# Designs tried in a protein design run: peptides against a protein of PDB entry 6A30. Part 25

Target 1, 150 residues: chain A of PDB entry 6A30
Amino acid sequence: AQDADNVLQPIMDLLDSNLTLFAKICEKTVLKRVLKELWKLVMNTMERTIVLPPLTDQTMIGTLLRKHGKGLEKGRVKLPSHSDGTQMIFNAAKELGQLSKLKDHMVREEAKSLTPKQCAVVELALDTIKQYFHAGGVGLKKTFLEKSPD

## One batch from the design tools (peptide; made by RFdiffusion4, then SolubleMPNN)

Design b1_p12_1_s4 (from b1_p12_1, 4 letters changed)
Fold by OpenDDE base, seed 1:
Structure b1_p12_1_s4 (fold): chain B 150 residues (1-150), chain A 12 residues (1-12)
Amino acid sequence: as target 1 above (150 residues)
Amino acid sequence: MKRIEKIKEAAE
């Protein structure tokens, strides 16, 4: 449980911050497309995090996400003006781009068999992420989350 | 998702 939380919490914090913004500024069709791309990114990141040696990469993801999260704390919730929305999308896209770059630096280690502990962490993590992306029915459909190729 | 499930199944 703690290991899963350590992996997920930085991702969830980033997703919460960005998706809350996207939910406010994007139309439903745009939001759905963004959520699908984020889902792919998260699943791919999770796949790599599971296959890679567990401890060092979590710290790197957490550190990268924390460094970007500290910049957001001082922002007084100014209602995004139309111009502010574009900049916020750009910043969010940049943050997501950094996650993608992290993916590229993550060496495809040989598909080592997951340890039972890693499997348990993955199961808990997947359930949490699915619940998050479903967002009580406002987000992605359960059928998409369960049947996605990722 | 299916890819991750296959990885899990291969590890079990």
Scores: peptide ipSAE 0.181, ipTM 0.772, DockQ to the pose 0.024; fails the geometry check
Fold by OpenDDE base, seed 4:
Structure b1_p12_1_s4 (fold): chain B 150 residues (1-150), chain A 12 residues (1-12)
Amino acid sequence: as target 1 above (150 residues)
Amino acid sequence: MKRIEKIKEAAE
């Protein structure tokens, strides 16, 4: 449980920060596309964090994000005020760009077999993340979440 | 998702 939380918390913080903003400014179709890209990023991040290295504290994901995300500080994404739509768009584009760069820099390496502990962490993490992305039916479809190549 | 599932299955 604690190991799963250590993996999930940084991811959830990232998602909450970005999705809250995107949900406010994006049209539904655009939002869905963003969610799909974020899903891929999250899955890849989980693979690198859980499968490749040994399970460590929550700083591992933060380190990965820092290493691959140019300018993606561990800091909470500041939600822009509604009064400045231009600034909101700029900030959203910046965050999305950082995530895209992270995806591009996440070179896939050969995955090793999981230990039983890693498997348990992955299961807990995946269930939580799937539920989060589904968002009671207003997010991504269950079929996508279950059948995605990631 | 499928990729991660395959890795999990290989570990069982």
Scores: peptide ipSAE 0.176, ipTM 0.766, DockQ to the pose 0.024; fails the geometry check
Fold by OpenDDE base, seed 3:
Structure b1_p12_1_s4 (fold): chain B 150 residues (1-150), chain A 12 residues (1-12)
Amino acid sequence: as target 1 above (150 residues)
Amino acid sequence: MKRIEKIKEAAE
């Protein structure tokens, strides 16, 4: 449980800060698309963080996410003009794109089967993330969360 | 999600 929280908390903090803004600026259809892309990113990050490296490297991803997340906390949420919202989405997408490059630096250790401990962490983390993205029914559909290719 | 489930199933 604590290990799952340590991995999820930085992601959730980043999501909470950005999604509140996106929910105000974006139409429902655009918001759903953003949520789907974020879902894909989170699933890919989970795969890389929990499945590919030993749990010890999760602190590095958490630190990377925290380093990138700290830059956004500064400003008084002025209602961003349409231009500011687009730039924020672009910056968020750029930061998320850098997380994809982390794949190339992760030494493909041989696809080691998940340990029972890692499986338990993944299960807890996935349930929490599914609930978060479903958001009581206002977020992504349960069928998408369960049947997504990721 | 399906990829993660496949990985979980392979561990089990």
Scores: peptide ipSAE 0.180, ipTM 0.772, DockQ to the pose 0.024; fails the geometry check
Fold by OpenDDE base, seed 2:
Structure b1_p12_1_s4 (fold): chain B 150 residues (1-150), chain A 12 residues (1-12)
Amino acid sequence: as target 1 above (150 residues)
Amino acid sequence: MKRIEKIKEAAE
């Protein structure tokens, strides 16, 4: 549990901040599209994290997310004026772009067999992320989350 | 998701 939390917490913090912003600014259809792209990104990140040695990647993901996430000051999201909203979307897109770059910097090591501990962490992590993206039914559909190619 | 499940199944 704690190991999964250590991996997921930085990702969840970033996602929560960005999704809160998107939920306020975006139409439902746009939000759904953004959620699908985020889902794909998270799944791809998890795949790489699972294949990589648990300790090194947790530190690297945490360090990279912490290094790049330091710029997200808990700015009181005042309902942006039209100009502020565009800047917030741009900043959120930039942060998502940084997550994509993180994906590129993660060395594709050869898929090693998962240890039982790694399997347990993955199972817990996947369940948590599915619940997060489902968001009590206001997010992505369960069928999409379960049947996604990723 | 299916890809991750396949990796998990291969490890079990």
Scores: peptide ipSAE 0.178, ipTM 0.774, DockQ to the pose 0.024; fails the geometry check

Design b1_p12_2_s1 (from b1_p12_2 with T1M E6K E8I)
Fold by OpenDDE base, seed 5:
Structure b1_p12_2_s1 (fold): chain B 150 residues (1-150), chain A 12 residues (1-12)
Amino acid sequence: as target 1 above (150 residues)
Amino acid sequence: MERIKKLIEKLK
C-alpha cells in the first residue's frame, strides 16, 4: 500500500490539479477526450515503469512532477476572463506536454520479472488510477477503464 | 489497460 501511494502521489497531484481545471473550463465532450488522452499517457507511463527496473530515477520523475505540481497552489483562480482561461489551458497543456517528453527519455531496459509484492503494488496502483479517472461517475466509464487497449 | 494486464501476467 504505502509503496504504491509513494509512486502514485506525484502523478495524482498533477492530475488532480489539471483535471480540476479542465472540469471547470471544458465542455463535457471535450473533457472526455482530454481524459482519454491522459488515460493513455498514464497507462503508457505505467507500462514503462513496470518494464523498467525500479528506476533509481523515480526520484527524478518525482522531482520533475513535484516541480510542476508546486507551481499551481497559490494562484487564486480568479475565474479567468476568456483570455485568462486560454492561458491556463496553455500552461496546463505545456505541463502535460513535458510529461509526454519524459515518455521519450525513458529507455526501455530488459523487462525483469516482478516479485509477488511488486505485482500486488501494481495491481493496487491500477485500481487507484481507475477510481481516479472514474471520479464517482463524472469521469470515464468503468467499461472503458477496464477494457481499454492500453 | 489490456496491455498492462498482459504484461503483469507475463512478468509474474
Scores: peptide ipSAE 0.263, ipTM 0.842, DockQ to the pose 0.027; fails the geometry check
Fold by OpenDDE base, seed 1:
Structure b1_p12_2_s1 (fold): chain B 150 residues (1-150), chain A 12 residues (1-12)
Amino acid sequence: as target 1 above (150 residues)
Amino acid sequence: MERIKKLIEKLK
């Protein structure tokens, strides 16, 4: 449990920040599309992280996320003016784009077998992410999350 | 998700 939480925390912090923003700015239909693309991105990132040795990736993801996550101070988010909202979406999209670039720097080493503990952590992590994207029914459908090609 | 599940099963 704690190991899964430690692995997920940086991703969840990023997702919580961005999804809270998108939920405020986007209509429901747009939000659903954004959630589907984020889901794909997260799944693709996890696929690569599972194939790569765990030690180097936590520091790189944590360092990348820590460098960019400092900018959203918990300041009273007055609904940004329409211009500020667009810039925030652009910045969030740019940050997500950098996560996709992390995809290009991760050299596939030979697929090492996962220990039973690592498998359990990954399974728990996937379940947590599914629950997060489902968001009590306001997010993505359970059937989509379970049957997605990703 | 299905791809990740298959990957996990392959890596067990």
Scores: peptide ipSAE 0.246, ipTM 0.834, DockQ to the pose 0.027; fails the geometry check
Fold by OpenDDE base, seed 4:
Structure b1_p12_2_s1 (fold): chain B 150 residues (1-150), chain A 12 residues (1-12)
Amino acid sequence: as target 1 above (150 residues)
Amino acid sequence: MERIKKLIEKLK
């Protein structure tokens, strides 16, 4: 549990901040599209985390999320005026887009076999993320989360 | 999700 929480915390902090913003600014249809793209990004990030760094190196996702998240000041999300909302979505999308650039910096080291402990941590992490994106039914559908190609 | 599941199964 604690190991999964430590791995997820940087992702969850990013997600909480961005999803709270998106939920306020976006209509339901747009929000669902954003959530689907965010889901894909999170899954892709997890895939790399599984393949490349030892789960103990919380530093890389955490440092990448922190290096990019330093722009996410815990500033009281003033409901942006319509102009500011678009810019914040753009900035959040840019921050998320920078997570896509994480794609290019993770040198494919040889996929090391996962220890049973690492497998359990990843499985727990995936379940936690599914629950998060489902958000008690207001987020993505369970069928999408379970059957997504990612 | 399915890709990750397959990856985990491959790496077990």
Scores: peptide ipSAE 0.250, ipTM 0.835, DockQ to the pose 0.027; fails the geometry check
Fold by OpenDDE base, seed 2:
Structure b1_p12_2_s1 (fold): chain B 150 residues (1-150), chain A 12 residues (1-12)
Amino acid sequence: as target 1 above (150 residues)
Amino acid sequence: MERIKKLIEKLK
């Protein structure tokens, strides 16, 4: 229970803040459409969080960066002149693009089986999210939450 | 939801 609550708390805080605002400004029909799109977003985010090893271990990113980082010698931080700012943005965008390719390579590694504890946490998290989106009957219907393609 | 349920069953 507590582990699932700790993982969900940041997501729930964000959802509560946004849904409270939308409930005040949106008509009921518009609010239901917003809730359905938020549901899809949350489900897709959870799917990625289950499939992607938790990025929490700074050690894996650190080990991948350390294996490639042996080549950056003591190059004196010359303050890049005004023209080099664009090159830094391009390099950051290129590194983000390489992270996308690394994502495709990591998806090919054997999907590590979830431990029984991790499965239980995910199941509890899904139930909590369903209850949240149902909101005592004022939100999405139970049938939609259980049978959605996501 | 169905996709996530199938994913969990594959990872069990």
Scores: peptide ipSAE 0.243, ipTM 0.829, DockQ to the pose 0.027; fails the geometry check

Design b1_p12_2_s2 (from b1_p12_2, 6 letters changed)
Fold by OpenDDE base, seed 2:
Structure b1_p12_2_s2 (fold): chain B 150 residues (1-150), chain A 12 residues (1-12)
Amino acid sequence: as target 1 above (150 residues)
Amino acid sequence: MSRIQQLIEALK
């Protein structure tokens, strides 16, 4: 449990920060599209982050995610005028896009088989993320989360 | 309640 929480915490902090912004500036239909793209990004990041490095290197990913996540100071984002909302979406999307660059810094170590402990952490992490994105039925559909090719 | 759920409910 604690190991899964340590893996998820940086991702959850990033998601909460960005989703708070998106919820303020996006309509419900746009927000659902954003959630689908975030889902894909999270799944791709988890596959790379959990399958490739040993659990001990989670400190590096946590540190990288913390170093990049600390830049969102709790600035009292005054609801900027309509023009500023688009720029904020673009910036948030760019920050999320930097998660894709984490791919380039993770040494292509040969795909080692996951240990049973790592598998258990991944399963717990996946269930937690699915529940998070499902959001009691108001978020993404369970059928989408379960059948996603991502 | 999920943070996402709270945000989606705030948009209703």
Scores: peptide ipSAE 0.020, ipTM 0.506, DockQ to the pose 0.335
Fold by OpenDDE base, seed 4:
Structure b1_p12_2_s2 (fold): chain B 150 residues (1-150), chain A 12 residues (1-12)
Amino acid sequence: as target 1 above (150 residues)
Amino acid sequence: MSRIQQLIEALK
């Protein structure tokens, strides 16, 4: 449990920061699309971070998410005027997109089979994230979360 | 209640 929480915390902090921004700027239909893309990003990030490095490098997720999250200073997100909203979305998307570049910096070390402990952490983390994105039925559909190739 | 749920409810 605690290991899963430690892995999830940086991801959840990132999600909360970005979703708060998107919820202010985006309509419900756009928000659902954003949630789908965030889901893919989170799954890809988890796969790389939990599967590839030993669990000991909690520092890398935290540092990578901190390096990319430092741009979200607690600036009072003034409701951006329509022009500022696009730039904020672009910046948030760029920050999220830099998580895709995290893809390139994590050296394909040989996909070592996950240890049973790592599998249990991943399973618990995945369940928590699915519940988070489902949001009691108002978020993503369970069918999407279960059938996503990610 | 998830943060996403809170945000979606705030949009309602």
Scores: peptide ipSAE 0.019, ipTM 0.535, DockQ to the pose 0.336
Fold by OpenDDE base, seed 1:
Structure b1_p12_2_s2 (fold): chain B 150 residues (1-150), chain A 12 residues (1-12)
Amino acid sequence: as target 1 above (150 residues)
Amino acid sequence: MSRIQQLIEALK
């Protein structure tokens, strides 16, 4: 449990910061599209982060994600006017896009078998992320999260 | 089942 929380915390912090903003500024239809793209990004990041490198490198990803998360605390979210919302979405998408660049720096090491402990951590992490994206029914549908090819 | 879940199962 604690290991899964430690792995998830940087992702959750990033998601909370950005999704809170998107939930405020985006219409429901736009928000759902953003959530779907974020879902794909998170799934792809997890695949590369957990499956390709040993868990020891997660501290580096966690540190990178934490460094980006701490910078956002002091920004008094002035509710941007309608025009500023697009730029904030672009900036938030760019920050999330840096998670995709983290993808490029993780050399495809040969798929090493996960230890049973690592598998359990990943399974718990996936369930937590699914619950997060479902957001009590406000977010993505469970059927989408369960049947996603990602 | 997601591709990630399938991959996790394959790597157990």
Scores: peptide ipSAE 0.017, ipTM 0.350, DockQ to the pose 0.028
Fold by OpenDDE base, seed 3:
Structure b1_p12_2_s2 (fold): chain B 150 residues (1-150), chain A 12 residues (1-12)
Amino acid sequence: as target 1 above (150 residues)
Amino acid sequence: MSRIQQLIEALK
């Protein structure tokens, strides 16, 4: 438990900071979309940090968010100041790309196989993150969290 | 209450 909390704390601090920003600038529908992208980002970051050797390329997260950001144009969401909100989301997404640096806080044991202890910590961490994103049913649907290929 | 839940409630 304590080890999982220590691993999660930097992620939770970053998520709380960014979610506060998103709550100020996003409508409910946009916020749910942001939460889905954050979920993917967190899962991909955990996979790369824990299972895969750290890929240094910050560029892939920016590209994924940019590809999905072009699809936001079709929804006539009257965001009051169109330019500033998009830039703030982009900047927040760029900061979330720094989650890859969380690797430095995770025990760099040899990249080949997680120990049973590490697997247990990851399982607890994943359950905690799922509960966080589910938010008692008002956040992401359980079916999305369970069936996500991420 | 989850932080996400608090934020969603604040958007209602």
Scores: peptide ipSAE 0.020, ipTM 0.457, DockQ to the pose 0.349

Design b1_p12_2_s3 (from b1_p12_2 with T1M E2S E8V)
Fold by OpenDDE base, seed 3:
Structure b1_p12_2_s3 (fold): chain B 150 residues (1-150), chain A 12 residues (1-12)
Amino acid sequence: as target 1 above (150 residues)
Amino acid sequence: MSRIKELVEKLK
């Protein structure tokens, strides 16, 4: 339960802020349309987040690239003798290979099956979101939420 | 919703 709440908190905060505003300014019919579009947006966002695990922030790639980039400063740029071209290509290929491994590792982490715990958290999160959009019956109908193609 | 459920089931 707590894990699901932690995952949902950013979404719920965003929804609460916007829905409170919309509830105040929109007529019931307009509000219902807004809720439907928000529902689709949330579902699509969750789909992308679950299927495409958040690419660990460009910050980690940036930090990994920055950590590896600091080691290269001290090498005296000796003039490329003909033999150095092959080594430069090899080093570039090695760096590309490391990037490929990182991509493969990211893709493999992305392709990791959700643990049963993660699945349970996602299911609970989805139920919580449904309840939120249902809003005790004043929001979206349960039948819409359950039968939504999203 | 149905699509997300299907995705969750595929990821189990």
Scores: peptide ipSAE 0.016, ipTM 0.451, DockQ to the pose 0.028; fails the geometry check
Fold by OpenDDE base, seed 2:
Structure b1_p12_2_s3 (fold): chain B 150 residues (1-150), chain A 12 residues (1-12)
Amino acid sequence: as target 1 above (150 residues)
Amino acid sequence: MSRIKELVEKLK
């Protein structure tokens, strides 16, 4: 459990910061679209993390996300006036878009077999992410999460 | 999701 949490924490911190803003500003239909795109991004990132780098050092995803995530100061998002909301959405979308660049830093290594411990960490991580995106029913539908091609 | 599950099963 702790190992999965350590691996996911940088991603979750980034998601929580931006999704809190989106949940407040976006209409339900827009929010659902954002969640679907984020879901795809996270799944694609995990796929590469499973196949390419051994989940050896908690440090690589953590370091890549820390190197790019250090700019999200937990600034009290004062709900900016109507004009500032659009800019905040754009900035948040830009920051989330940088998760796609994580792709470019992952060295293609040969697919190695996962240890039983690594498999358990990945399974727990997947369940945690599904629960996160479901968000008690206000997020993505369980049927979408389970049947997603990602 | 389905692809990730498949990959995990292949790597076990």
Scores: peptide ipSAE 0.018, ipTM 0.400, DockQ to the pose 0.028; fails the geometry check
Fold by OpenDDE base, seed 5:
Structure b1_p12_2_s3 (fold): chain B 150 residues (1-150), chain A 12 residues (1-12)
Amino acid sequence: as target 1 above (150 residues)
Amino acid sequence: MSRIKELVEKLK
């Protein structure tokens, strides 16, 4: 419980400050639209934070792959004689092996499976957020919150 | 929500 509260606190502080303002200024119909968009934003942010490792590292892979991919086009590599082929295959296999290890390391860093404790914290956090957006029935409908594709 | 639940289940 306490771990979920700690994770939620920044989100709740943001939501409380903004929703209090919106509740005062917005008509009920506008407020419901704002709540739906905020719901999508919160869910998308949670998905990216929990499931998507920080996208910062994907830019490095994309740059590395793009640097290596551009090198293969224009080299009309004259077929060197028989002996160089084995070394090229070995180097290509070594590079592929390093790329595989990098992919495995990145997949392993990306696939830092949430511990069962972390999963339980996320589930509790999601339930709390649902309750918050439901707001005792004055907010979003439970059916919307449960069936939302987000 | 459904997507996040699915992702949480995949991460368990």
Scores: peptide ipSAE 0.017, ipTM 0.456, DockQ to the pose 0.028; fails the geometry check
Fold by OpenDDE base, seed 1:
Structure b1_p12_2_s3 (fold): chain B 150 residues (1-150), chain A 12 residues (1-12)
Amino acid sequence: as target 1 above (150 residues)
Amino acid sequence: MSRIKELVEKLK
């Protein structure tokens, strides 16, 4: 359990920060579209991360996310103007896009079989992510999450 | 989700 939490924490922190912002700025219909695209992105990233070599790089995801986390001082959330929302979406997409650049550094090592421990961590991670995107029923439908081709 | 589950099962 703790290993799965440690693996997920950086992703969850990134998702929480961005989705909290989107939930404040976006209408429900737009938010649902954003959630669907984020779901695809997270699933595709996990697929690539699982096929790519062992969880030893918790340090790199943690270090990349820790370097960007220092700048959010407790500044009063001034409601960003409509223009600021687009820029924040673009910056969030750019940060998520930097997760795609993690793709270029993740050399396709040979498909090594996951250890039973790694499989258990991935299964727990998938369940946690599903619960997160479901968000107690205000997010994506369970039927979408379960039947997603991703 | 289905592809990731399939990959996890193949990698067990």
Scores: peptide ipSAE 0.018, ipTM 0.408, DockQ to the pose 0.028; fails the geometry check

Design b1_p12_2_s4 (from b1_p12_2, 5 letters changed)
Fold by OpenDDE base, seed 2:
Structure b1_p12_2_s4 (fold): chain B 150 residues (1-150), chain A 12 residues (1-12)
Amino acid sequence: as target 1 above (150 residues)
Amino acid sequence: MERIERLVKKLK
């Protein structure tokens, strides 16, 4: 449990901040599209993290995510004017796009076999991510999360 | 999702 939480925390902090913003500014139909693209991105990131060296190097992911995440001040969400919402979506999409640059730093190390402990941490992490994206039924459907090709 | 579950199963 605690190891999975430590792995997820940097991703969850980023997702929570951005999804809270998207939930406020996006219509339900747009929000569902954003959630589907975020789901693909998270799954692709997890796939790479699973193939990459043991959880000890997550200090690099955590440091990279912390180094870029320091700019999300606890901004008292003034309802942005319609113009500000588009810029906030663009900035959030740009921050999520930096997760794609995390891709370039991660690609260089040989696929090591996961230990049984690491597999259990990954399984728990995946279940937590599914629950997060389901969001008590407000988010993505369970059937989509379970049957997605990602 | 299914791809990751297959990878996890292959690594066990």
Scores: peptide ipSAE 0.027, ipTM 0.562, DockQ to the pose 0.028; fails the geometry check
Fold by OpenDDE base, seed 1:
Structure b1_p12_2_s4 (fold): chain B 150 residues (1-150), chain A 12 residues (1-12)
Amino acid sequence: as target 1 above (150 residues)
Amino acid sequence: MERIERLVKKLK
């Protein structure tokens, strides 16, 4: 449990920040499209992280995510004007694009077998992510999450 | 999702 939470925390913090923003600026139909693309991105990132060697780089992912996350001080979120929303989407897309670049720096080492502990952490992580994207029924449908080819 | 689940099952 605790190891899965430590792995998920940086991803969840990033997702919470971005989805809270998208929920404020996007209509329901657009938000569902964004959620589907984020789901694909998270699944593809996890696939790569699972195939790559153990959690020693939590510090690097955590440090990269923590260096960028410190800029959002609790400043009174005045509803961003339409211009601010576009810049925030661009910044969020740039941060997500950096997660995609993390894709390029994660050298495919040979598919090392996961330890039983790593498998249990991944299973718990996947269940947590499914619950998160379902968001009590306001997010993605359970059927989509369970039958996603990703 | 299904791809990751198959991968995890293969690596067990």
Scores: peptide ipSAE 0.028, ipTM 0.573, DockQ to the pose 0.028; fails the geometry check
Fold by OpenDDE base, seed 4:
Structure b1_p12_2_s4 (fold): chain B 150 residues (1-150), chain A 12 residues (1-12)
Amino acid sequence: as target 1 above (150 residues)
Amino acid sequence: MERIERLVKKLK
């Protein structure tokens, strides 16, 4: 549990901040598209972060997510004016796009087999993320989350 | 999702 929370917390903090913004400014159809792209990004990030590198450097992901997340002031996002909303979407998409650059900074350390403990952490993390993206039915459909190729 | 689940299953 605690190890999964430590792995998830930086991702969840980023998601909560961005999804709260997107939920306010995006129509349902746009929001679902954003959620699908975020899902892919999160899955790819987890694959690289948890499965590809040894879990020994939780500090690097926390530091990379924290280096990129330091621009996300916990500022009470005033509902942006229509002009500010587009810019905030663009900035949030840019910040999320920077997570795609996290893709390039992860040194291909040899895919060491995950320990049974690491597998259990990943499974718990995946379930938590699946529940998060489902969001009680207002988010992504369970069928999409379960059958996603990611 | 399926890719990660397959990886986790291979590593168990």
Scores: peptide ipSAE 0.025, ipTM 0.566, DockQ to the pose 0.028; fails the geometry check
Fold by OpenDDE base, seed 5:
Structure b1_p12_2_s4 (fold): chain B 150 residues (1-150), chain A 12 residues (1-12)
Amino acid sequence: as target 1 above (150 residues)
Amino acid sequence: MERIERLVKKLK
């Protein structure tokens, strides 16, 4: 319970502040549209947070992209000699191997199956969000919340 | 919703 509340608190604070305002100023049709877009945003944010480890390593992707960005100077294509092809494949395989280790580190962080506790927290969080968006029947329909592709 | 439920089920 408390762990789910702590995870939800930032979302709920955002939703409560905005939805209270929107409920006062928006027509019912507009409010329902806003609720649907917010629902998609919340679901996509949760999906990204659960599935994509936080992009804390912007430094590694930035270094990889910065190494690739310097290679596109308009240097006259000297046809690399036959030896350079094997070295390019080996370097590409080594970079793919480092990407596979990074992917194995990311997949080891991704393949850390959510602990049973984390799964229970996520399930409780989802139920709380569904109840919030349903809002006793004045919000989104239960059928939309249960059958949404998000 | 269905996507995230499928993900949670795969991660159990």
Scores: peptide ipSAE 0.027, ipTM 0.584, DockQ to the pose 0.028; fails the geometry check

